# Peptides against a protein of PDB entry 1EBD: the designs that were tried, part 75

Target 1, 138 residues: chain A of PDB entry 1EBD
Amino acid sequence: KASYEGKVAAEAIAGHPSAVDYVAIPAVVFSDPECASVGYFEQQAKDEGIDVIAAKFPFAANGRALALNDTDGFLKLVVRKEDGVIIGAQIIGPNASDMIAELGLAIEAGMTAEDIALTIHAHPTLGEIAMEAAEVAL

## One batch from the design tools (peptide; made by RFdiffusion4, then SolubleMPNN)

Design b2_p21_2_s3 (from b2_p21_2, 10 letters changed)
Fold by OpenDDE base, seed 3:
Structure b2_p21_2_s3 (fold): chain B 138 residues (1-138), chain A 21 residues (1-21)
Amino acid sequence: as target 1 above (138 residues)
Amino acid sequence: SERLELLDRRAEERRRLKAEE
């Protein structure tokens, strides 16, 4: 957030058009397992009166996680029921700190769970878990 | 909220784009 806002400020000072337009700010904890979050938590959405689907998929069911013997945790998508738009995501597990970026991009672009479900993810990969969670939300 | 309003705008823009495909 601070880095992005700093970039916008620098561009404005240099005389270039720029705006601070973000929906989601990523948060990462480099613990074991790693934790990452972007956008709404399920309860935050409910507190604002948004009807949501919380779609969860475990790393224990992911082929790459099994092959790496690192299967702790899950990926959760928070999806708005009205239009299927992804409004939040949480990851606890291997490579969570890097995988959260795909979901941040999806949220900022106004993408739906269907958009991710219809995106081909290589098999077997950890990133494939995003596609699996998106399919749960359909 | 400001966040929800921006999210709605992003969703609307994407819906319009997809409708033109």
Scores: peptide ipSAE 0.389, ipTM 0.867, DockQ to the pose 0.783
Fold by OpenDDE base, seed 4:
Structure b2_p21_2_s3 (fold): chain B 138 residues (1-138), chain A 21 residues (1-21)
Amino acid sequence: as target 1 above (138 residues)
Amino acid sequence: SERLELLDRRAEERRRLKAEE
């Protein structure tokens, strides 16, 4: 399906950062649903010997997504287990292309899942999914 | 990797800043 193709394309683009001075270079595919990625994919982290938690939260459980009748997909946080630092994120779903920026900022700032979990997001918003996924990682 | 090293530096810097608060 189109969403799967978009995910594969996003993964190919987001393989390794080309810039040495950034951790979080975003990759976006404007498919339906949108696909966005920043930082490590789960498997990339594992391949480098990083023990990670892959915290996944579906849009089907997000109040705003339900209200919009657009509940396909999920947000995945890749969190380093040793210190809770967010090292990657993938979003497949509504507004993924914009929502990825919050997570890119979090990664570049060296933030933890706890930092996101303790950040109040307006209710109901799609952005709450980042907070929900962060709570899963705790 | 250079990526992981940079990630570690960012994490360390943030931890240091939090500790100074």
Scores: peptide ipSAE 0.405, ipTM 0.870, DockQ to the pose 0.669
Fold by OpenDDE base, seed 1:
Structure b2_p21_2_s3 (fold): chain B 138 residues (1-138), chain A 21 residues (1-21)
Amino acid sequence: as target 1 above (138 residues)
Amino acid sequence: SERLELLDRRAEERRRLKAEE
């Protein structure tokens, strides 16, 4: 966030008008397991009157997580029911701090759960869990 | 919400791109 804001400020000073226009600001806790979040939490969306699907998939069902013997936690996608647009994501589990970036990108791009579900993820990887959660939301 | 409005704009832009495919 600070880095992006700095770039916007530098561009403005250089005579290129720009605004801080982002939806997804990631938050990460480097604990064990790691915790990461971007966009809306389910309850935040509900509080704003957004009808959402909370699509949850556990790391215990992910092949790479099983192979690593690191299966605690889950990925949750917060998907707007009206149009399937991803508006938030939370990850508790292995590599959450890095995996959240994919979902941040998806949110900023206005992508749907279908977009992620139709994106091929390498097998076996932890990242497949995003695809699995997206399929739950369909 | 400014945040929700931005989300809506992003979603609309994405839908437009898909419609042009």
Scores: peptide ipSAE 0.408, ipTM 0.873, DockQ to the pose 0.820
Fold by OpenDDE base, seed 5:
Structure b2_p21_2_s3 (fold): chain B 138 residues (1-138), chain A 21 residues (1-21)
Amino acid sequence: as target 1 above (138 residues)
Amino acid sequence: SERLELLDRRAEERRRLKAEE
């Protein structure tokens, strides 16, 4: 956030039109397992009156996680029921700090769970867990 | 909220673009 806002400010100072226009600010804890979040938590969405699906998929069911012998945790997608739009995501598990970027992009682009489900993810990868969670949300 | 409004705009923009394809 600070880096992005700094870039926007620099552009404005240089005389270029610029605005901070983001939905999703990632938050990461580099623990073991790693924790990452972007957009709404399920409870935050509910507190704002948004009807959501919390689609959860465990790393224990992910082929790459199994191969790496690192299967703790899960990915959770927070999906708005009305239109299937992804509004948040949480990851606890291997490579969560990097994997959250795909979901941040999805949220900023206004993507649906269907969009992610229909995106081909390489197999086996940790990243395909996002596709699996998206399928759960359908 | 401001965040929800922005989410709605993003979703609408994407729906529009997909409909044009």
Scores: peptide ipSAE 0.392, ipTM 0.866, DockQ to the pose 0.860

Design b2_p21_2_s4 (from b2_p21_2, 12 letters changed)
Fold by OpenDDE base, seed 4:
Structure b2_p21_2_s4 (fold): chain B 138 residues (1-138), chain A 21 residues (1-21)
Amino acid sequence: as target 1 above (138 residues)
Amino acid sequence: SERLELLDRRAEERRRLLEEL
């Protein structure tokens, strides 16, 4: 966020108004396990009157996480019930800081849980957890 | 909220794109 804000400021100074409105600004904590979030938290969505599905999938059920012996945590997708649009995601677990980017892209593109569920992820990867969580949201 | 408005815009843009295919 700070880097983005700096870039926007620099562009404004250069006379290039950034008309880029972002929905999904990621937040990352490089703890062990890592924590990452983008878009709405479930409670934030509810507070705004958005009816949501909170689809959660644990790393303990992910083949790559098992192989790495790093199975703590989960991925949560926050999906708007009306149209299946992904409006937020939270990841606690291995590689959360990098994996959040896929979900950030999905949110910015206005993608649905179905879009992610129908995207083939390489097996076995940590990234499959996004697909699995998306399937839960269907 | 501003965020919800932007989200709605993105969702609508994607929907329109898919309808044009």
Scores: peptide ipSAE 0.296, ipTM 0.830, DockQ to the pose 0.796
Fold by OpenDDE base, seed 1:
Structure b2_p21_2_s4 (fold): chain B 138 residues (1-138), chain A 21 residues (1-21)
Amino acid sequence: as target 1 above (138 residues)
Amino acid sequence: SERLELLDRRAEERRRLLEEL
């Protein structure tokens, strides 16, 4: 966030008008397991009157996580029911700090759960869990 | 909220893009 804001400010000073216009500000805790979040939490969306699907998929069902013997946690997508747009994501588990970037990109692009579900993820990878959670939301 | 309004704009922008393809 601070780096992005600094870039926007530098561009504005250089004569390129820009605004801080972001939706997806990632929050990461480098614990074991790692924790990452971007966009709305399920309850935050509900508190704002947004009808959402919380699509959850466990690392215990991910082939790469099983192979690594690191199966604690889950990925959760927060999807707006009206149009299937992804408005938030949370990850607790292996590589959460890096995996959250894909979901941040999806949110900033206005993507739907279907967009992620239809994106081919390499097999076997931890990243497949995003696709699996998106399929749950369909 | 400002965040929700921005999300709506992003979703609409994407929808328009897909309709133009």
Scores: peptide ipSAE 0.297, ipTM 0.832, DockQ to the pose 0.815
Fold by OpenDDE base, seed 5:
Structure b2_p21_2_s4 (fold): chain B 138 residues (1-138), chain A 21 residues (1-21)
Amino acid sequence: as target 1 above (138 residues)
Amino acid sequence: SERLELLDRRAEERRRLLEEL
C-alpha cells in the first residue's frame, strides 16, 4: 500500500493525473505456514450485506504440496454469490506470500470464479489450488 | 462501501470488454 501510494504521489507531484484506485491490498505474514490475504474476508463481506460463497480447498489435496511434503493449510476464495465475482482470497500454506498475487490480479480485474476455474494452471503446481478452489465455488 | 463500488466498477468494465470481443 505505501509503495503504491508513493508512486501515485510521485506522479501527482510530477503533474500527471493519478489516483489511488485499488480494490484490494495484499496482506502477508511470513510465518510457517505463511498467511496471505487480499480483498474481503468472508465475515467482512457478510458484515457489509454481501451474500458470498466461501470456497475452500486444502493443500493436502494439492499434488505439488504433497510432493513438497508441505500440505498444511488451505486456500479460501470469497465469491459474491450474485455474479460469481471474486471479492477476496485467503491462503494459509506453502508459498502463500507469492500465490496471493494471482488472486489480487483476479479481484482487480473483476474476474469470476469461472474465469479462474477455466484458466489452465500448470500441473503439478501450488498455484493449481486456486483453480481447484474456484471449481468448488461453481 | 468504497471498496464495493470499486469491485462493481471493475466487474462491469470486464463484462463490457468481454462483450466487445
Scores: peptide ipSAE 0.239, ipTM 0.798, DockQ to the pose 0.891
Fold by OpenDDE base, seed 3:
Structure b2_p21_2_s4 (fold): chain B 138 residues (1-138), chain A 21 residues (1-21)
Amino acid sequence: as target 1 above (138 residues)
Amino acid sequence: SERLELLDRRAEERRRLLEEL
């Protein structure tokens, strides 16, 4: 957040048009397993009166995670029921700190669970879990 | 919230773009 806001401020000071225009800021904890989050948590969405689907897929069912013997945790998508738009994501597991960026991009672009489900992910990869969770939300 | 308003705007912009294709 501070880095992004600093860039906007620097551009404004330099005389370039710029604005703070973000939906969500990623949060990462480099623990074992790693934890990452972007956008709404399920309960935060419910507290604001948003009707959501929480789609969860475990790393224990991911081919790359199995091959690496690192299967702790899950990916969760928070999807608005009205239009299928992704409004949040949480990851606990291998490579969570890097994998959250794909989901941050999806949220900022106003993408749906269908957009991710229809995106080809390489097999076997950890990133494939995003596609699997998106399919659960359909 | 400000976050929800931005989310709605992004979703609408994307929807309009896809309808034009």
Scores: peptide ipSAE 0.282, ipTM 0.826, DockQ to the pose 0.806

Design b2_p21_3_s1 (from b2_p21_3, 12 letters changed)
Fold by OpenDDE base, seed 4:
Structure b2_p21_3_s1 (fold): chain B 138 residues (1-138), chain A 21 residues (1-21)
Amino acid sequence: as target 1 above (138 residues)
Amino acid sequence: VEKVGRVRRVLSREEAEALVA
């Protein structure tokens, strides 16, 4: 991201060691509903010959989304079949712009779908949808 | 960990929805 790269450059000028070595950079559209993506799209992975699972879970099945009466959209995880590692994620729905950060962290850390599935998410929250999608990928 | 593709371009909403559909 431009902001972070600028920070790295500033730190380098100041004599501090710094590097940009991200696995993925997120993109966000602040529409209604919001759209967010990080890492591979399913088709991108397939085009590169990566065998993936696309695990999709709708906000219509999320308790917090229902309570908020804001249930449009879904979360999709792109998971490498070989080892279950998350290599991409897309969200259309409430608070997608903030929720994508958890998935960005997961990708940068090399986490698996199981790692997210076994992480307790507070109930009821929109963030539970990441756990639900991860369970679909198992 | 393997580096994955980066989304450097901000997609239009229509493009984003089409890709994740």
Scores: peptide ipSAE 0.018, ipTM 0.444, DockQ to the pose 0.108
Fold by OpenDDE base, seed 1:
Structure b2_p21_3_s1 (fold): chain B 138 residues (1-138), chain A 21 residues (1-21)
Amino acid sequence: as target 1 above (138 residues)
Amino acid sequence: VEKVGRVRRVLSREEAEALVA
């Protein structure tokens, strides 16, 4: 957030059109296992009266995670039931700090679980878990 | 929402889940 806002400010000073327009701010804990989140948590959405589905998929079922012998954790998508739009995501596990960027992009773009499910992810990669979780939400 | 930071310790699965899920 600070980096993004700083960039906008610098661009404005330089005379370039720019604005701060973001939906969600990622949060990352560089621990073992790594933890990352963007957008709504399931309970936050429920507290605001948003009907959501929490689609969860474990790294234990991910081919790359198995190959790396690093299968602890999961990815969770928080999907609004009304229209299938992804409004949040949480990751606990390998490469969570980097993988959260895809979901941040999806949320910023207003994408649906179907959009992610229909996006081809390289095999085998940790990133496939996003596709798997999206399929759970369908 | 969780904070951004670096934690240099090994967390249990239970601890990790408490942070982000």
Scores: peptide ipSAE 0.017, ipTM 0.459, DockQ to the pose 0.022
Fold by OpenDDE base, seed 3:
Structure b2_p21_3_s1 (fold): chain B 138 residues (1-138), chain A 21 residues (1-21)
Amino acid sequence: as target 1 above (138 residues)
Amino acid sequence: VEKVGRVRRVLSREEAEALVA
């Protein structure tokens, strides 16, 4: 986080757009399937001139989702291309309202897609989808 | 129904679609 803040400060001083608004406030719609979001949307980042990778992974390819017969939707990570930092996440699918918390934590801590990809997630779980999406961003 | 932080409110269709953009 401190390293990220230093980089953002340097960018701001240099007159570049900054993603400093750090407070990752989650938004959840308790629908079927659930929808959850935290941080930047892909288009929002692009509108602000941030070059991003949108890494998407479907629940249809998640072992736990298959076992539960609940495979609609996906997880999307919005990753800043220059340094791999996660700046946003969206989930449509099973347990989205709870799963968004991990990604909110990652954004607040200034973590990269690599950090999530290298974090061991229990198998088989819905939570593995975060790791899978992070691997897509690498 | 949207939950943002500690606030819950009913979303319009347009707002709900924007949430997943």
Scores: peptide ipSAE 0.010, ipTM 0.408, DockQ to the pose 0.024
Fold by OpenDDE base, seed 2:
Structure b2_p21_3_s1 (fold): chain B 138 residues (1-138), chain A 21 residues (1-21)
Amino acid sequence: as target 1 above (138 residues)
Amino acid sequence: VEKVGRVRRVLSREEAEALVA
């Protein structure tokens, strides 16, 4: 957040129009397990009157997580029901701090759960969890 | 709240889930 705000300030100083949009700014906790979030939480969306699907997929069902013997946690996608657009994501588990970047990109780009579900992820990888969660949302 | 932080301990499953609930 601070880094992003610094970039906005630099752009303003340079004479470029810029605005701070916090929707796709990630929050990360480097813990064991790691935690990461971007965009809306499910309850935040509901509080704002957005009808959402919360699609969850566990690390315990992921081949790479099993191979690493690190299967705690899950990935959750928050998907707007009206149009299938991903508006939030939360991850607890191995590599969450890096995995959140893909979902931040998806949210910033206005991608749908279908877009992620149809994106091929390498096998076996932790990243496949995003694809699997997206399929759950369909 | 958006943040980047380091937690230098092992979280319980309940603690972890509370962070991203």
Scores: peptide ipSAE 0.018, ipTM 0.468, DockQ to the pose 0.023

Design b2_p21_3_s2 (from b2_p21_3, 10 letters changed)
Fold by OpenDDE base, seed 4:
Structure b2_p21_3_s2 (fold): chain B 138 residues (1-138), chain A 21 residues (1-21)
Amino acid sequence: as target 1 above (138 residues)
Amino acid sequence: VEKVGRVYRKLSLEEARELIA
């Protein structure tokens, strides 16, 4: 994780440090498609001995993404197996920079994949992909 | 204490994927 933090610091144009909880601080790349991450990556969790489910869902299967003709990428949830708690999320795709906020909130609140799966998301929206990925994790 | 996300420079898709992989 230390190596990741160093990499983030090196590439960031705006890297306001926080001594509170680095796990819940999002990282965003405004590329095309956008990239965003918050919390653990799958491999980071594994390296720390956390048994996780990596639930991935593609934008190609999202109705809004299809309507926008912008279907590259995916959303990945990193879910702790023992209790279903979301400990990380990565998004590559349309509006990733904004969509990561929902998952950041979920991580901060200690929510489970089930919590997201049971949350009604407006239809049709890109954000529904979070629900879909959460369902994969169940 | 306020938490602030980190914003990266615009990268190529390949570079971005390496950061997020």
Scores: peptide ipSAE 0.024, ipTM 0.530, DockQ to the pose 0.040
Fold by OpenDDE base, seed 2:
Structure b2_p21_3_s2 (fold): chain B 138 residues (1-138), chain A 21 residues (1-21)
Amino acid sequence: as target 1 above (138 residues)
Amino acid sequence: VEKVGRVYRKLSLEEARELIA
Protein backbone atom coordinates (compact mmCIF):
# COMPACT_ATOMS: atom_id res chain seq x y z
CA LYS B 1 0.00 0.00 0.00
CA ALA B 2 2.70 2.45 0.94
CA SER B 3 4.66 1.56 -2.16
CA TYR B 4 1.62 2.09 -4.34
CA GLU B 5 0.84 5.40 -2.71
CA GLY B 6 4.38 6.54 -3.34
CA LYS B 7 4.10 5.61 -6.98
CA VAL B 8 0.83 7.51 -7.34
CA ALA B 9 2.37 10.54 -5.69
CA ALA B 10 5.36 10.43 -8.00
CA GLU B 11 3.11 10.26 -11.03
CA ALA B 12 1.07 13.19 -9.79
CA ILE B 13 4.20 15.27 -9.33
CA ALA B 14 5.19 14.40 -12.87
CA GLY B 15 1.93 15.88 -14.13
CA HIS B 16 0.03 12.71 -14.77
CA PRO B 17 -3.53 12.36 -13.58
CA SER B 18 -3.51 9.83 -10.81
CA ALA B 19 -5.69 8.69 -7.97
CA VAL B 20 -5.43 6.09 -5.28
CA ASP B 21 -8.07 3.39 -5.51
CA TYR B 22 -7.80 1.03 -2.58
CA VAL B 23 -10.41 -1.43 -3.85
CA ALA B 24 -7.89 -3.81 -5.34
CA ILE B 25 -4.94 -3.10 -3.07
CA PRO B 26 -4.05 -6.21 -1.11
CA ALA B 27 -3.47 -6.35 2.63
CA VAL B 28 -1.12 -9.04 3.88
CA VAL B 29 -0.10 -10.27 7.32
CA PHE B 30 2.93 -12.54 7.30
CA SER B 31 1.82 -14.78 10.12
CA ASP B 32 1.49 -18.51 10.55
CA PRO B 33 -0.83 -19.11 8.82
CA GLU B 34 -0.48 -16.16 6.47
CA CYS B 35 -3.42 -13.82 5.97
CA ALA B 36 -4.33 -11.83 2.89
CA SER B 37 -7.27 -9.80 1.65
CA VAL B 38 -8.17 -7.76 -1.41
CA GLY B 39 -11.35 -5.90 -2.32
CA TYR B 40 -14.57 -6.17 -0.39
CA PHE B 41 -15.20 -8.17 2.69
CA GLU B 42 -18.60 -9.80 2.73
CA GLN B 43 -19.94 -7.54 5.45
CA GLN B 44 -18.60 -4.42 3.75
CA ALA B 45 -20.48 -5.32 0.61
CA LYS B 46 -23.67 -5.97 2.54
CA ASP B 47 -23.33 -2.67 4.39
CA GLU B 48 -23.20 -0.92 1.03
CA GLY B 49 -26.29 -2.72 -0.17
CA ILE B 50 -24.52 -5.11 -2.52
CA ASP B 51 -26.09 -8.54 -2.74
CA VAL B 52 -23.21 -11.00 -2.63
CA ILE B 53 -22.35 -14.66 -2.53
CA ALA B 54 -19.61 -15.64 -0.10
CA ALA B 55 -17.92 -18.74 -1.49
CA LYS B 56 -15.54 -20.49 0.88
CA PHE B 57 -13.19 -23.42 0.30
CA PRO B 58 -10.88 -24.91 2.96
CA PHE B 59 -7.21 -25.74 2.61
CA ALA B 60 -7.99 -29.05 4.29
CA ALA B 61 -9.71 -30.15 1.10
CA ASN B 62 -6.76 -29.27 -1.15
CA GLY B 63 -4.34 -31.98 -2.27
CA ARG B 64 -1.22 -29.84 -2.13
CA ALA B 65 -2.08 -28.51 1.32
CA LEU B 66 -2.53 -32.07 2.52
CA ALA B 67 0.79 -33.11 1.02
CA LEU B 68 2.47 -30.20 2.77
CA ASN B 69 0.75 -31.07 6.04
CA ASP B 70 -0.34 -27.44 6.19
CA THR B 71 -4.11 -27.41 6.00
CA ASP B 72 -5.17 -24.57 8.28
CA GLY B 73 -7.45 -21.98 6.80
CA PHE B 74 -9.57 -21.21 3.79
CA LEU B 75 -10.08 -19.03 0.77
CA LYS B 76 -13.21 -16.90 0.49
CA LEU B 77 -14.51 -15.18 -2.63
CA VAL B 78 -16.99 -12.34 -2.42
CA VAL B 79 -19.06 -12.41 -5.60
CA ARG B 80 -21.73 -9.94 -6.67
CA LYS B 81 -24.92 -11.90 -7.31
CA GLU B 82 -26.21 -9.65 -10.05
CA ASP B 83 -23.49 -10.46 -12.55
CA GLY B 84 -21.15 -12.94 -10.90
CA VAL B 85 -18.26 -10.48 -10.76
CA ILE B 86 -15.64 -11.08 -8.08
CA ILE B 87 -15.39 -8.02 -5.86
CA GLY B 88 -13.34 -9.35 -2.96
CA ALA B 89 -11.24 -12.21 -1.64
CA GLN B 90 -9.75 -13.28 1.67
CA ILE B 91 -7.22 -16.04 2.31
CA ILE B 92 -5.92 -17.59 5.49
CA GLY B 93 -3.41 -20.36 4.89
CA PRO B 94 -0.07 -21.31 3.43
CA ASN B 95 1.24 -18.97 0.73
CA ALA B 96 -1.74 -16.62 1.13
CA SER B 97 0.55 -13.64 0.56
CA ASP B 98 1.30 -14.85 -2.98
CA MET B 99 -2.04 -16.47 -3.76
CA ILE B 100 -3.87 -13.18 -3.28
CA ALA B 101 -2.22 -11.78 -6.42
CA GLU B 102 -4.29 -13.94 -8.75
CA LEU B 103 -7.47 -12.72 -7.14
CA GLY B 104 -6.35 -9.12 -7.16
CA LEU B 105 -5.81 -9.47 -10.88
CA ALA B 106 -9.23 -11.03 -11.31
CA ILE B 107 -10.91 -8.17 -9.46
CA GLU B 108 -9.06 -5.50 -11.43
CA ALA B 109 -9.98 -7.21 -14.68
CA GLY B 110 -13.64 -7.50 -13.74
CA MET B 111 -13.64 -11.27 -13.96
CA THR B 112 -16.49 -13.47 -12.83
CA ALA B 113 -16.47 -16.55 -10.67
CA GLU B 114 -17.14 -18.50 -13.84
CA ASP B 115 -13.96 -17.14 -15.40
CA ILE B 116 -11.89 -18.46 -12.51
CA ALA B 117 -13.80 -21.74 -12.33
CA LEU B 118 -13.08 -22.39 -16.00
CA THR B 119 -9.39 -21.53 -15.66
CA ILE B 120 -7.28 -24.66 -15.40
CA HIS B 121 -4.96 -24.64 -12.41
CA ALA B 122 -2.01 -27.00 -12.16
CA HIS B 123 -2.46 -30.10 -10.04
CA PRO B 124 -1.65 -30.44 -7.26
CA THR B 125 -1.25 -26.80 -6.22
CA LEU B 126 -2.56 -24.45 -3.59
CA GLY B 127 -3.81 -22.31 -6.46
CA GLU B 128 -6.52 -24.85 -7.16
CA ILE B 129 -8.31 -23.52 -4.08
CA ALA B 130 -9.22 -20.37 -5.99
CA MET B 131 -10.79 -22.47 -8.71
CA GLU B 132 -12.65 -24.57 -6.18
CA ALA B 133 -14.01 -21.54 -4.37
CA ALA B 134 -15.13 -20.09 -7.69
CA GLU B 135 -17.04 -23.26 -8.42
CA VAL B 136 -18.80 -22.92 -5.08
CA ALA B 137 -19.95 -19.46 -6.13
CA LEU B 138 -21.68 -20.73 -9.29
CA VAL A 1 8.05 -12.62 18.33
CA GLU A 2 6.35 -9.87 16.38
CA LYS A 3 7.97 -7.52 13.91
CA VAL A 4 6.60 -4.85 11.63
CA GLY A 5 4.45 -6.61 9.10
CA ARG A 6 5.25 -10.07 10.42
CA VAL A 7 4.01 -12.26 13.23
CA TYR A 8 6.45 -15.06 13.94
CA ARG A 9 4.22 -17.36 15.94
CA LYS A 10 1.53 -19.89 15.29
CA LEU A 11 -1.89 -18.27 15.22
CA SER A 12 -5.26 -19.85 15.69
CA LEU A 13 -7.70 -19.47 12.85
CA GLU A 14 -9.71 -17.15 15.03
CA GLU A 15 -6.72 -14.90 15.63
CA ALA A 16 -5.94 -14.97 11.93
CA ARG A 17 -9.46 -13.85 11.03
CA GLU A 18 -9.15 -10.89 13.36
CA LEU A 19 -5.92 -9.79 11.73
CA ILE A 20 -7.47 -9.43 8.28
CA ALA A 21 -10.97 -8.35 9.31
Scores: peptide ipSAE 0.025, ipTM 0.510, DockQ to the pose 0.021
Fold by OpenDDE base, seed 5:
Structure b2_p21_3_s2 (fold): chain B 138 residues (1-138), chain A 21 residues (1-21)
Amino acid sequence: as target 1 above (138 residues)
Amino acid sequence: VEKVGRVYRKLSLEEARELIA
């Protein structure tokens, strides 16, 4: 198990989603601001010939981030153009380590940017940034 | 690399940004 976990960890850190047990395995880096990733990176998708939209939204435009005076960074969704399905996400910013879970769930479930955009997020919350980024992808 | 749930590690901000950019 340890050997498997090491391989999975290396792949996740490198931005390569694992298809063994999960479609998308999250990777988290504890820094200030935090960093988190799940699924495809934009360039990774392009290298594989997937036509994608990279939808980015800054924490500087998020109401809760402003209220917390913690506005560094952004959330990026990697969306397949053909069908709008979310295939990757990256977050640099407050609570990235926890916020990545919603997007991991979305990817595993095969959700689209529209699904996230039409999901009501509480106001004001950091989580709204996922909805905002999804709207950018539409 | 540390495992907390899935994959977890601590890096400098610059290293982290390079990794996730």
Scores: peptide ipSAE 0.023, ipTM 0.528, DockQ to the pose 0.033; fails the geometry check
Fold by OpenDDE base, seed 1:
Structure b2_p21_3_s2 (fold): chain B 138 residues (1-138), chain A 21 residues (1-21)
Amino acid sequence: as target 1 above (138 residues)
Amino acid sequence: VEKVGRVYRKLSLEEARELIA
């Protein structure tokens, strides 16, 4: 966030139009297993009266994770039932710190679970887990 | 509300769940 805001400020100083417009700030814990989150947690959404689907998929069922012998954890999508829009995501597992970026992009763009489900992910990759979780949400 | 930041440590799966699930 600070880096992004700094970039915007630099561009403004340079005379270029710039604005900060984002809703999804990632949080990352570089632990073993790694943890990452962006957007709403399920309970946060519920507390705000948003009807959500929590779609979870385990790394134990991901081909790349199995190949890496690193299968602890899961990816969780928080999807608004009304329109299928992804409003949050949490990852516990391998490469969570990097994989959260895709989901941050999805949230910022207002993408739906269907959008992710229909996006072909390279095989075998850890990132496929996002697609799998999205399918669960459908 | 979640805390934004970078933390380096080893966690059990259960500890991880408590932080982010």
Scores: peptide ipSAE 0.034, ipTM 0.589, DockQ to the pose 0.023

Design b2_p21_3_s3 (from b2_p21_3, 11 letters changed)
Fold by OpenDDE base, seed 4:
Structure b2_p21_3_s3 (fold): chain B 138 residues (1-138), chain A 21 residues (1-21)
Amino acid sequence: as target 1 above (138 residues)
Amino acid sequence: VEKVGRVRRRLSLEEARAITA
């Protein structure tokens, strides 16, 4: 967030109109396992009256995670029931800090769980977990 | 489901709040 805001400021100074967009700002904790979040948490959405599906898929069921012997945690998608749009995601597990970018992109683009579910993810990869969670949300 | 040719619109979190409020 700070880096993004700095970029916006620099662009403004350079004469390029720009505005900060706080939608889909990721938060990452580089712990073990890593924790990453973007957009709404499930409870936040509920508190605001948004009907959501919380689709969770564990790393214990991910082939790459198993191969790495690093299966702690999960990926959770927060999906708006009305239209299937992804409005949040949380990842606890291996490579969460990098994997969150896919979900950030999805949220920024207004993608649905279906969009991710229908996107082929390489096998075996940690990233497949996003597809798996998306399928849960359908 | 057909994805080719589809245009998805970004719906902000604020818009989502307003819709469900």
Scores: peptide ipSAE 0.010, ipTM 0.294, DockQ to the pose 0.034
Fold by OpenDDE base, seed 3:
Structure b2_p21_3_s3 (fold): chain B 138 residues (1-138), chain A 21 residues (1-21)
Amino acid sequence: as target 1 above (138 residues)
Amino acid sequence: VEKVGRVRRRLSLEEARAITA
């Protein structure tokens, strides 16, 4: 957030039209396992009256995680039920701090779970878990 | 949501779920 706001300020100073307008701000905890979040939590959405699907997939079922012997945790997508739009994501597990960026992009772009599910992810990678969770939401 | 300072400690899965619930 701070870095983004700084960029907007720099652009304004340089004479470019700019505005602080972000949909999702990532949060990361560099713990073991790593924790990362972007957008709505499931309970936040429910508290606001948004009907959501919470699609979860465990790292224990991910091929790369198994190969690394690092299978704790899961990825969760918070998907708006009416149109399938991804409005939040949480990751607990290996490389969560980096993998959250894909989901941040998806939320900012207004993508659906289907968009992620239909995006080919390399095999075997930790990133496949995003695709797997998206498939759960369908 | 905001980025907060780094926590470099071992978390239980229960603690992790509380943070990312």
Scores: peptide ipSAE 0.011, ipTM 0.415, DockQ to the pose 0.023
Fold by OpenDDE base, seed 5:
Structure b2_p21_3_s3 (fold): chain B 138 residues (1-138), chain A 21 residues (1-21)
Amino acid sequence: as target 1 above (138 residues)
Amino acid sequence: VEKVGRVRRRLSLEEARAITA
């Protein structure tokens, strides 16, 4: 966030049209296992009266995670039931700090679980877990 | 500290699950 805002400020100073326009701010804990979150938590959505489905997929079922012998944790998508739009995501597990970026992008773009499910992810990669979780939400 | 929501610490799996539940 700070880096992005700094870039916007620099552009403004340079006379370029710019604005800070974001929907979701990622949060990352560089722990073991790593934790990352963006957008709504399931309970937050419910508290605001949003009908959501929480789609979770474990790293234990991910090919790359298995190959790395690092299978603790999961990825969770918070999907608005009304239209299938992804409004939040949480990751506990390998490379969560980097993997959250894809989901942040998805949320910012207003993408649906179907969009992610139908996006080809390289095999085997940790990133496939996002696709798998999205498929759960369908 | 960075204003990007980043924190560095070691957590058990249980603690991690609680944070990201």
Scores: peptide ipSAE 0.018, ipTM 0.467, DockQ to the pose 0.023
Fold by OpenDDE base, seed 2:
Structure b2_p21_3_s3 (fold): chain B 138 residues (1-138), chain A 21 residues (1-21)
Amino acid sequence: as target 1 above (138 residues)
Amino acid sequence: VEKVGRVRRRLSLEEARAITA
């Protein structure tokens, strides 16, 4: 957020009108395991009356995580049932701080779970977890 | 709002879930 605001300010100083408009702002905790979140939590969506699917996939089922001997945690996608659009994601596990970026992009772009499920992810990678979770949401 | 944590210790899964649930 601070970095984004700094860029907006710099653009304003340079004479380009810019507005701060936050859509999907990530939150990251650099613990072990790392924790990251973007968009809606499942309960937040429910509290607002949004019918959602919470699709979860564990790191323990991921080949790269196994190879790294770091299998704690999971990735959760919060998907709006009505249209399959991803509206939130939470990750607990290795490299969560970086993995959240893909999901932030997906939310910003209005992607569906199907979009991610049909996106090929390199094997073996932690990123495959996003694809797997998306598949669960279908 | 974006936040960056500074926790560098090993957490249990329960502790992690409390942060991101």
Scores: peptide ipSAE 0.011, ipTM 0.405, DockQ to the pose 0.023

